# Designs tried in a protein design run: peptides against a protein of PDB entry 8HF1. Part 25

Target 1, 320 residues: chain A of PDB entry 8HF1
Amino acid sequence: NVMLYATKPTEVMVSFPHQEQVLTVTRLISAEIEKFYVSLDLMNIGVQPIRRSKSLQCLRDPSKKSFVKQLFNDFLYQMKEYGIYAASIAIISLIVEFDIKRRQAETLSVKLMHRTALTLCEKIRHLLVQKLQDMTYDDDDDNVNTEEVIMNFSTPKVQRFLMSLKVSFADKDPKDICCLVFVERRYTCKCIYGLLLNYIQSTPELRNVLTPQFMVGRNNISPDFESVLERKWQKSAIQQFRDGNANLMICSSVLEEGIDVQACNHVFILDPVKTFNMYVQSKGRARTTEAKFVLFTADKEREKTIQQIYQYRKAHNDIA

## One batch from the design tools (peptide; made by RFdiffusion4, then SolubleMPNN)

Design b1_p10_3_s4 (from b1_p10_3, 3 letters changed)
Fold by OpenDDE base, seed 2:
Structure b1_p10_3_s4 (fold): chain B 320 residues (1-320), chain A 10 residues (1-10)
Amino acid sequence: as target 1 above (320 residues)
Amino acid sequence: LPPVVYEKIE
């Protein structure tokens, strides 16, 4: 009930051109992943013992192959939705995950499967970095993290998002900023976080203004499979955001009811609002007098987005 | 790049 009396945030839309820049490198990467899926389906990894979680829900451990495919599918999504630069960061997360899984492998066949996945990730990383370097005269890895490289290898949506941050927060007091960025997928939080770190570091107007953090939504996977480290990290990130040591938080889910985050003055919805609940909960975080709720839409979907927001406003007023 | 335009959803 306390959410109803909050100052209604200004709802703002930022349009971006629908440019499907189909780069040759993205097609090559997609084709390499597809070839890998064919090889993966032919791999005999044996029958894996179902680890009985102590929770009565037999979480059928998704076939170790299905998990590998999910990670690559999430990578392909990130490459498509956020661009090559975000993909270069996203692939590192896959490398780390597959190296951990390779080390934790109980069988040689599973170890080999994760090794093959890791080898593909290294090939993909090389292809991505090489493409980022096409704009840099110097082969130094540090030169790929410039504002120019980030902007040129990001999708129009991400470009507009970064420009929106620059326009909104240039030369502001860090204490006056409380920003949430909502994304749909768990892994998107990490790659957008890495992208923002590099963008902020390369943008003098933001370097001392924005301090990003990310929070990964709880997987509906049993809390038993969430590493103690991941839970500690989530708590630390939230605490840093509460303490003002971070003023921008990237979230894949609406902060669970009861995660007391401060009233935010900016809420960015980087991905489409798919549900009324997501709309209400994300908008309900923009509570300051001048709070902005910013949506990103393709120009072609502008009218559809506006109509959807009007429907959500109506539905919200009918319940309130 | 063209400037960012903030369109208020009225």
Scores: peptide ipSAE 0.535, ipTM 0.940, DockQ to the pose 0.902
Fold by OpenDDE base, seed 4:
Structure b1_p10_3_s4 (fold): chain B 320 residues (1-320), chain A 10 residues (1-10)
Amino acid sequence: as target 1 above (320 residues)
Amino acid sequence: LPPVVYEKIE
């Protein structure tokens, strides 16, 4: 039981300025998604046969329109919370998912719905890449993956996170690093993983120091969408992290599902700690000597964050 | 960008 271990990691807060970067491109993308939702609501895809697909979602929305809206809503969240650069990675995941759904479509109407969603994702990808290229003289896709572009098109939270990684791990022995990065949403794991791969590759001090992996919780939304590939990826990623072949793991609520991971020396909480359970479970992984538990907070939410941590500490001590 | 400051939550 993670709760029974009196882990006393150093709890650290990193503040970031609350910048509502309202870029014109983000407004345009949001408006295109809203227009698409209007079009999607008008699409007659028929009553899909309630196949006894084990997915509770197929029972709730036989039209599969809610799933399409969820993916775009998750994308909009990634763009808002992590920035345009992370959104450029997140949109690729949507493209892959909609292409799979298009190929798996049992009806022409469902196939057309997923094709229309895919076309919108391709348009969004183009708009994002064009915006990333505003800092590059050359239109080459490789030039958008620089440390400068990543930092400039990331939210202040992500900027502080990347800087925290650089300060914490620059020129260290990879064997001395066991890092967890907690995020709220499943899709955030993939986009932050892609962002970190590019950032580490562009940052000499982190190159060959950090080897990231990601794990995502079981997809309660579409267990049929847990491709054999995703399950293999999860098992491989966890094993690589156990074997020390990966030293940074991005995870969501996966640790609640009883996935055993080793004790870590760094735990980063990239998203707000919303529950006592998340606090105890994530903090309970920081078990080494001098382990750090790092929280990110907007400057305006600093006091509220501190008070919430004190409440969680008190509640933890009352149970221990 | 300003340096990252680690503030200990005491």
Scores: peptide ipSAE 0.537, ipTM 0.940, DockQ to the pose 0.902
Fold by OpenDDE base, seed 5:
Structure b1_p10_3_s4 (fold): chain B 320 residues (1-320), chain A 10 residues (1-10)
Amino acid sequence: as target 1 above (320 residues)
Amino acid sequence: LPPVVYEKIE
């Protein structure tokens, strides 16, 4: 029980400026998704055959339209919260998902719906990549993965996170690092993982220091939709982190449900701590003598964040 | 970018 360990990590806050992303590209992408929703609502996909093996979610949306909208809403959230560089990675996950759903489509109408969603994702990808290329003289896709491009096209939160990693871990022994990065949403794990891979590869001081992995929480609602590959990958990623072959693990709140990971010396909370349980579980992983528990907050929310942490700290001390 | 400032939550 994580609550029984009196972990006294140093609780640290990193403030970032609240910038409204006033990028024309983000407005264009949002408008394209909104237009797509109008078109999606007009699509007649008919009565779908109820296959007995459909997850409870597929039973809730016989049209599968809500799932399509969810993925795009999740993408819009990532673009807003992490920036257009992160969005360029996030859109690939949508492309993969819609291609799978297109191939698995039981009807021509559903196949067409997923094809239309896929076409929109490809358009969004091109808009994002084109915007990343505005900093590159060469149209080569490989040139968009520089430290400079990543930093300039990331939100202030992500910029501060990446800088925090660089300052904390530059030229350190990989064995001395056990880092957790908590994010709110499961799909953000993959996005931030991809961003970190590119950032670490572009940052000489981190290239041989940080080896990231991510944990996608088990989809308790549909274990059937987790590909055997994804389950194998998750098991491998956890094992690599346990064995020290990976020293940075990106995870969502699903670490609460019984993933035993080693004591970490750094815990980064990239997204706002929304629950007492998240606070206790994440803080409870920072168990080494000099462990740091790092929170990111917008400057405008600094005081609210501090007060919330004091409340959680008090509540934790009253239970401990 | 300005340096990262770590503020200890007392």
Scores: peptide ipSAE 0.539, ipTM 0.941, DockQ to the pose 0.899
Fold by OpenDDE base, seed 3:
Structure b1_p10_3_s4 (fold): chain B 320 residues (1-320), chain A 10 residues (1-10)
Amino acid sequence: as target 1 above (320 residues)
Amino acid sequence: LPPVVYEKIE
């Protein structure tokens, strides 16, 4: 009985410099959001009806204010972790969400709250776009979606990720590529997807090689609250990846929920591996011959990352 | 930017 040793993926680490790019624009945006929170706390929106969904053990914070603060906190996280260019894409998602909530508002006070949030998002968008344009010396080409602008306004982590894609996939056959990119937060999937679309279009060596798609995890919130659009998008995205019409999938914890995807030859972990389950499930997708499992780490966290991977390997071998 | 270095975790 030749035990077919399951070909273990090659585990690879990519280090990036810990540079806190403290840009004046990021400080200004953070200060404007903090001022908005003070204003938001003073707003009287009345008592909101608690929609008791029968199936939710966790009482959703019924506070429409808490939801507004969550979206801005997620935006601030994306700006810090991925950079100004990623933030310029992330803010569009907030604009869309607040416009929907403004239109669906049952009261004038709630409508005004979402309008004020939307006005702040438009101000933030303008500040971000203006900062991206500061690198375009030529007055005539307003195109902020160049490889150079994307790279210069991305964090060192995102820069190393984009360079890793270019080195790994430049001028390859798209059929030979099955790539997963794992991120921690569901909103990061859309942000990194938009960034990758623009990067691939601006990079000739990748333009006809990589076709990205994204998948957002089922909200731990009842499947009843997933928009019909989000469910349709997830089904279409999975099907495109299964059919080979997409060869790079950006996902959060979705693949932990048992989504059957093909064996991949590349798995990128863009954010820190925080759990043993995330390690096993993400690594378990790198199942082809010569598959690579790529981790990104700050230079300062390199030793801690290596020790954590050794602990996870030991724990995995004790269960297998 | 310096080249991407892939360090194998042995």
Scores: peptide ipSAE 0.524, ipTM 0.937, DockQ to the pose 0.909

Design b1_p10_4_s1 (from b1_p10_4 with E4S D6E)
Fold by OpenDDE base, seed 2:
Structure b1_p10_4_s1 (fold): chain B 320 residues (1-320), chain A 10 residues (1-10)
Amino acid sequence: as target 1 above (320 residues)
Amino acid sequence: VVPSEEPLPF
């Protein structure tokens, strides 16, 4: 029962400037994806054989095309919300997924569709990496994974998040850290995880201090597409966090599934809190003495965010 | 620039 114990976390808000960083590369990528959608709609992939497994009937994406579009839409969201550095990590996840789907394709037409999607992802990756390299004056150091590159190519939200991590955890004992980072989307967990690995590795003050893991909620949509490997990986990630082998966990909907994670001293809400349940559950994990609950908001949305959190706090106090 | 953590005003 998440509600019972007495230490109210210190609720803090970090504001960030609402800068639409309109990069030419992001416009080019968006235009290439839109062109791809037009081509995808024209592709005849034929009628997919309905495998009549009784359990799978309701949750099969009726169109393998809609799944392809969903992945690219999630990528576009990540590029917009987290920046082009995060997008360079996110695109790798699409490459892996489309390569798996290409290999698993039962028809030549479906194989070709996933191959075309993969080729687009490779082009997008090259455009992103090239843009990250354009700021590295040293032609010799192909290392786009510096603190400077990560910061410069992240959105103001992510910049403030990374700085909040650095300030909060620089030179601390790893054992004294139990941090949760909440994000809205499952794909964002892996993207922010990859970003954090590179940021921690490039930031001496956080090296050996923060050990991140991620956890994605179970897709209610297709437990059968969750590879046995993904389920094993989720179980391992939770166990590492419980054992203290990881001290920062990135998660999306984990608390809704009743996954018991430790009482945390830091909870970061990287994305807007959309529901009362998300507020109560995420805040309810910040239970240690001096626990912090950190919200990120755009300056333009500051008042709206404050009012929304006030309503949630009031509603929580009326139930408690 | 250290992000200013502002306590929620309520």
Scores: peptide ipSAE 0.423, ipTM 0.909, DockQ to the pose 0.099
Fold by OpenDDE base, seed 3:
Structure b1_p10_4_s1 (fold): chain B 320 residues (1-320), chain A 10 residues (1-10)
Amino acid sequence: as target 1 above (320 residues)
Amino acid sequence: VVPSEEPLPF
């Protein structure tokens, strides 16, 4: 019996301080979104046609109001979990989505609803950009994408993540790097991708070393609602990572959907590991010699995180 | 500041 010692990755934990930096701008933005929800609830948009999906029972198309609230709730989550700099990138995705929905609106009432949401996103963008500029003496928009601004307007979790990337990959050969970054939410993939593009471009030691890409999981609600653009992006992103044209992939629970990603030498878990499947699948991608599996945890949640990973490791050893 | 990587205590 040659027990194939599957080379177990080195499992490490990076702790970050639980700093609730409640900036005045984040409170103002939250209050403006809450006021908008009150106004949105009062809007008469009429009865929406129920789209019958061909294959499964009446999945009620999420009410057009519920979708608007979901996007703003996901934005508020990203602002809280990743910081103001990440929020400045996240809001652009909302602007693009609401502009598309405004143009595709079948009724004047729905068009007005998406227009009002878009106007709020533009106001939020200006408040965020103005706050990023408060650290730059020059009013030039180009000066907000510096390593310093990114670090200062990121949460302690994101700061530790960026520092860990810099220490791990500074001046390395791009060919020797195969990195995965796991996040909980699909919208976080695009937000962290935009943040990493700007961080890598502003960091000389990483500029020619890391080429990031992102992959959003298939929308479990219906493959028919995946835009042709999202499907093209996923195929291109996976292919670039397979060809070595990208060496860092940001993904959510995508691996649960059976996407064949290469064996990686680094796996970063940016968000809490909430499921056994997430632990097994993410760790199972760290397969190269000397592979690292890096967990990020708040200092307050350190003991709970350790106990949870112990239970997952025990359960994995009982099955594997 | 180098992030302190702690090995998991197992």
Scores: peptide ipSAE 0.413, ipTM 0.908, DockQ to the pose 0.097
Fold by OpenDDE base, seed 4:
Structure b1_p10_4_s1 (fold): chain B 320 residues (1-320), chain A 10 residues (1-10)
Amino acid sequence: as target 1 above (320 residues)
Amino acid sequence: VVPSEEPLPF
């Protein structure tokens, strides 16, 4: 009912060329992770005792090897989908997580497993940073965070997204901006947040305009591993966005979990719209008169994306 | 380069 009278957002599609950035460094990193998986499968970490307080996943994988593999698989996905620059930020999140898990390890074997994973992450970080430095004359880590480096080491999707942000928000009043950015995966929220912080700082037209935050969905896989810090941070980020202290929010499936987010004037869908619920929930946040709903699609997937959005619109109109 | 924004055709 209320959605029938809501001003329908202007729905726009931005196409990008499907370029697999086949860099030698990405192949080297993938090969190092594959070698690590072989080594990880050979590691005897023992059967951890089933403690009653462990999530169902900790019951299924008492070794936590699957969790280690999941983090590296999510990293490989981010490197492929968002590029080397995004991967350099994503790897830091893995380093932090494996260091926490190493400290929390109850056994020497599990501690060693997380230490080996951490050592691999540091090697990957050095390979990524070295590749970012190929465009910089100075060996200074701060020099890799330029607009040029971010753009050149980002995928065409991320390049188009950053350009769309710059065009949409350059020199605007920050109070007039209420932007959501939807991504598929929870770890992508942190990665794109770090990328946006660096991009906004390197872009004078955005530096005093955009204040990003992110929110991650509940870890349905391991709610027990949501640190008290992550929950506090999530509440703080949502509150900052409600109070207008942040005007851009990166989110995943969090809206399906009933986190109340305000009405926005811009909604960017950075990843493919895979579900009807994601389409309805994300589009349903673009509620202002001039609200814009921006979809990103590969040129090769353009027709399929159009057809999918048509089916979602039809299904939404049949329920409304 | 300005991103080519196209309206959805329906």
Scores: peptide ipSAE 0.423, ipTM 0.911, DockQ to the pose 0.097
Fold by OpenDDE base, seed 1:
Structure b1_p10_4_s1 (fold): chain B 320 residues (1-320), chain A 10 residues (1-10)
Amino acid sequence: as target 1 above (320 residues)
Amino acid sequence: VVPSEEPLPF
């Protein structure tokens, strides 16, 4: 029995200033979503037939209004936690989802609800893109996807994350990199993936170094709502990461589902570690000799984060 | 500016 002494990864913390982006555009967007919620609550969508699909979500809201509110609440979370640039990518995912739901609508009232939500998303997208363009002095270069624009319109958390990637991986051999990025929410994986694609493409030192992929956990609520496309994407993304064609993987809770990801040399925890299982599973992927485990915390939450990680480390050592 | 990476104090 070779006890593979899992080399304990070097655990580091990166602090960032707690800055709420108090932008007029974010307040305007929030106010438009609140007005939409009032209108949505007044919409008569009728009683949808509860299709006995074993999905617990179909049982909660026969009107499907809760799902619409969930997507906008998820968007508001992305805008608050990751910034305006990330929000400009996140809104595209809502547009795609509401267009699919609009086409799949069984009733005219449900079709109209999703159309109204889609129109709001298009307005929000325009407001976000206009605000990103306000920093491009040259009217001629519509390219809001510069390193400068991404950094300026990202939260301090995302700024520190991008800087940590640049410092860690600038001009390295892509074969020597196996990086995981853990986020709390499934929709954050797609948002941060889009942000990283644009950042890597705008950063010469990273263009030929980092190849990102993303993987979302299975939807426990309905394996049937996992589109054949999402399953194919997950399988392809995992295979690319195993084959070394991708060297950075963005994940949410993927390890709970028994998805075997290779041993990595870098693990970034972008969002707060809320559970012992998340700590053990994410840290347990940093298995190489020089593996690094990086936590991000707000300065105000630094002491609480340190104490929480200490408790998790102690609990892990008491079980091992 | 390099992000201040602090080792965990334990």
Scores: peptide ipSAE 0.421, ipTM 0.910, DockQ to the pose 0.098

Design b1_p10_4_s2 (from b1_p10_4, 4 letters changed)
Fold by OpenDDE base, seed 5:
Structure b1_p10_4_s2 (fold): chain B 320 residues (1-320), chain A 10 residues (1-10)
Amino acid sequence: as target 1 above (320 residues)
Amino acid sequence: IVPKEEPKPF
């Protein structure tokens, strides 16, 4: 029970400027998704055959349109919260998902719906990559993965996060590092993992220091939807982190659901702490001597965040 | 160039 161990990590708050993304590309992408939603609403996919083995989610949306909208809304959130570089990685996850759904389509209408979604994702990918290439003289996709491109096309939050990693871990022994990165949403784990891989490879001071992994929370609602490959990969990623073969783990709130990870010396909370439980569970992983618990906040929300964390800290100390 | 503001203890 994480609550029983009075962990006293050094709590650190990193502020970042609230920047409205005034990028024309983000407006174009949002407008293309909105147009797609209008088209999606007009699509007649008919009454889908109820297979007896469908998860409760497939029963809630017999049209599968809500799932398509959810993925694009999740993408729009990632683009807003993490930036267009993160969005260029996030869109690949949508492409993979819609291609799988297209192949698994039970009807021609559903196959067409997922094909149209996939076509939009490819268009979005091209718009994002083209924008990343504005900083590169060469049209080579490999040149968009530089430290400079990653930093310039990331939100101030992600910039401060990457800088905090660089300052914290530059030229350190990999064995001395046990880092958790908490994010709110499960799909953000994959996105931030891809971003970190590229950032670490482009940053000499981190290339041989940080080995990232991510934990995707088990989808308790549809264990049938987790590919055998994803389950094997998750088990391998957790084992690599336990064995010290990975020293940075990106995870969502699913560590609450019984993923036991070792005591960490660094815990980064990339997204806002929304609950007392999230505060206690995440802070409770920073258990080593001199452990750091790092929060990120927008400057405009700093005072509100401070007051909320003081309330959680007080409530935690009253229970401990 | 984002300034290296050292994270303040909180």
Scores: peptide ipSAE 0.126, ipTM 0.770, DockQ to the pose 0.116
Fold by OpenDDE base, seed 2:
Structure b1_p10_4_s2 (fold): chain B 320 residues (1-320), chain A 10 residues (1-10)
Amino acid sequence: as target 1 above (320 residues)
Amino acid sequence: IVPKEEPKPF
């Protein structure tokens, strides 16, 4: 009930052009992943022993192949929704994950499967980096992390998001900033975090102003499969945000009821608001007197999005 | 010249 008396944040809509930049490189990468799926389906990895979790729920370990396909599908989504630059960061997360899984593999067949996935990720990384370098005269990896490269290889949504950050936070006191960024997917938190680190570092007006962190929502997968390290990292990230050592937090879920984060003055919703609950809970974090709640929409979907938000506003006022 | 379109209230 404490959320009802919060100062109503200013709701802001940022429109972006619907540009399907179909780059040849994105088509090549998609085709390489599809070829890999065909090869993956032909791989005999044997019957994997069902690890009995100590929780009485036999979590059928998703077929090790299904998990591999999920990671590549999430990568393809990130490449489409956020652009090539975000994809170049997202692929590193896949490389790390597949290398860990390769090392943890109990069978040669599973080890080989993860090795093949890793080899594909390295090929994809090379294709992405090479495309980022097409704008740089110098082959130095450091040159791909410029504001210009980030902006040019990001989707219009991400471009407008980065511009909104620059306009909102340029030359502000870091202490006066408490910003949340909501995204739909768990893996999007990591790639947007990496993108923001590089963007902030390349943008003088933000370099000493914004300190990002991310928080990955709990997987509905049993807490037994969340590494102790991942849980420790989440707690540390939240603590840094509470202590003001971080002033921008990227989240894939509304912070569970009981994760006390301070009242925020900015809430950005980078992905579409799909549910009334997401709207209420995310908006309910923007509690300061001048708080802004910023939504992003394609120009073609603007009217539909405004109507949907108006319905959510009405429903919220009828319950409040 | 990317337009400095300030986010508009709605």
Scores: peptide ipSAE 0.136, ipTM 0.772, DockQ to the pose 0.102
Fold by OpenDDE base, seed 3:
Structure b1_p10_4_s2 (fold): chain B 320 residues (1-320), chain A 10 residues (1-10)
Amino acid sequence: as target 1 above (320 residues)
Amino acid sequence: IVPKEEPKPF
């Protein structure tokens, strides 16, 4: 009985310098959001009707104010963790969401709340785009999506991720690539997807090599609140990745929910591995011969990250 | 100057 030792993926750690890019623009944006929260707390939007879902769980529809604050908090997280360039893409998602909510508003007070949030998002977008243009001598909008601008306005983590993609996939056959990129937050999937589209288009060695897609986990808040559009997008993205029409998939926790994706030759973990389940499930997708499992860590957290991964390896070998 | 620290297997 030759026990077919399941070929364990090569585990790789990429370190990045801990640089808090304290840009004046990020401080200004944070201060404008904090001022907006004070104004939002003073807004009288009235009593919101409780949507009775047919399931006996009183899922309190998150207060319309709490949802607005959540979107801005997720934006602030993305700006801090991924940089100004990623934030310029993330703010567009907030603009779209607040415009939809403004149009769907049943009351003038709720309509005004979403309008005020939208006005702040447009101000933030202008501040971000202006800062990206400060490196381009030409006022032409097309000049902000260069490899140089993307790299210079990304965090050291994102810079090392993009460099690792370029080194791993430059001038390769797209058919030989099956890549997963794991991120912690669902909104990061869309942000990193938009960043990768622009980076791949600006990088000749990747332009005809990588075709990205993204997948967002089902909202733990009832499948009934998942928009028909989001469900259609997920189904299309999975199918494109299965058919080989996409060879790089960005996902957040989705594989924990039993989404069947093919065996991959590359798995990138862009955010810290916080749980044993995340480690086992993400590593368990790197199942091809010579598969790589790539972790990113700040230099300051390197030793702690190594110790945590050794504990997870031990626990995984005790279950297998 | 990208320090090409080749990602070390660990």
Scores: peptide ipSAE 0.112, ipTM 0.751, DockQ to the pose 0.099
Fold by OpenDDE base, seed 4:
Structure b1_p10_4_s2 (fold): chain B 320 residues (1-320), chain A 10 residues (1-10)
Amino acid sequence: as target 1 above (320 residues)
Amino acid sequence: IVPKEEPKPF
């Protein structure tokens, strides 16, 4: 029971300025998605046969329109919370998912729906890449993956996170690093993983120091969507992290699903701590001597965040 | 230039 271990990691708070990135491109993308939702609502895809898919989602929305909207809403969240650079990675995941769905479509109408969603994702990708290229002299896609571009097109939260990684791990022995990064959403794991790969590759002090992996919780929304590939990836990623072949793991809610991960020396909470359980479970992974538990907060929310963490500390000490 | 704020204990 993780709650019974009195883990005393050093709790650290990193503040970041609340900056609403009011970029014209983000407004344009949001408007294109809203126009697409209007079009999607008008699409007659017919009554899909209720196959006894073990998915509660297939029972709730046989049209699969809610799933399409969920993916775009998750994308909009990634763009808002992590920035344009993270959004350029997140949109690729949507492209892959909609292409799979298009190929798996049992009807021409469903195939067309996923094709229309895919075409929108391709348009969004071009708008994002074009905006990243505003800092580059050359139109080469490789030039958008620099430390400078990543930092400039990331939210203040992500900027502070990347800086905290650089300060914490620059020129260290990879064997001395066991890092967890907790995020709220499943799709955030994939986009932050892609962002970290590019950031580490562009940052000499982290190159050959950090080897990231990601793990996502089981998709309770669509167990049929856990491609054999995603399950294989999750098992491989966890094993690589156990074997020390990966030393940074991005995870969302995975600890609640009984996935066993080792004790770590660093735990970063990239998203707000919303529950006592999340606090205890994530903090309970920082078990080594000198372990760090790092929280990120907007400056405007700092006091509220501190009070919430003190309440969680008290509640944890009353149970321990 | 992002300010180098060292992580503060709380």
Scores: peptide ipSAE 0.105, ipTM 0.772, DockQ to the pose 0.127

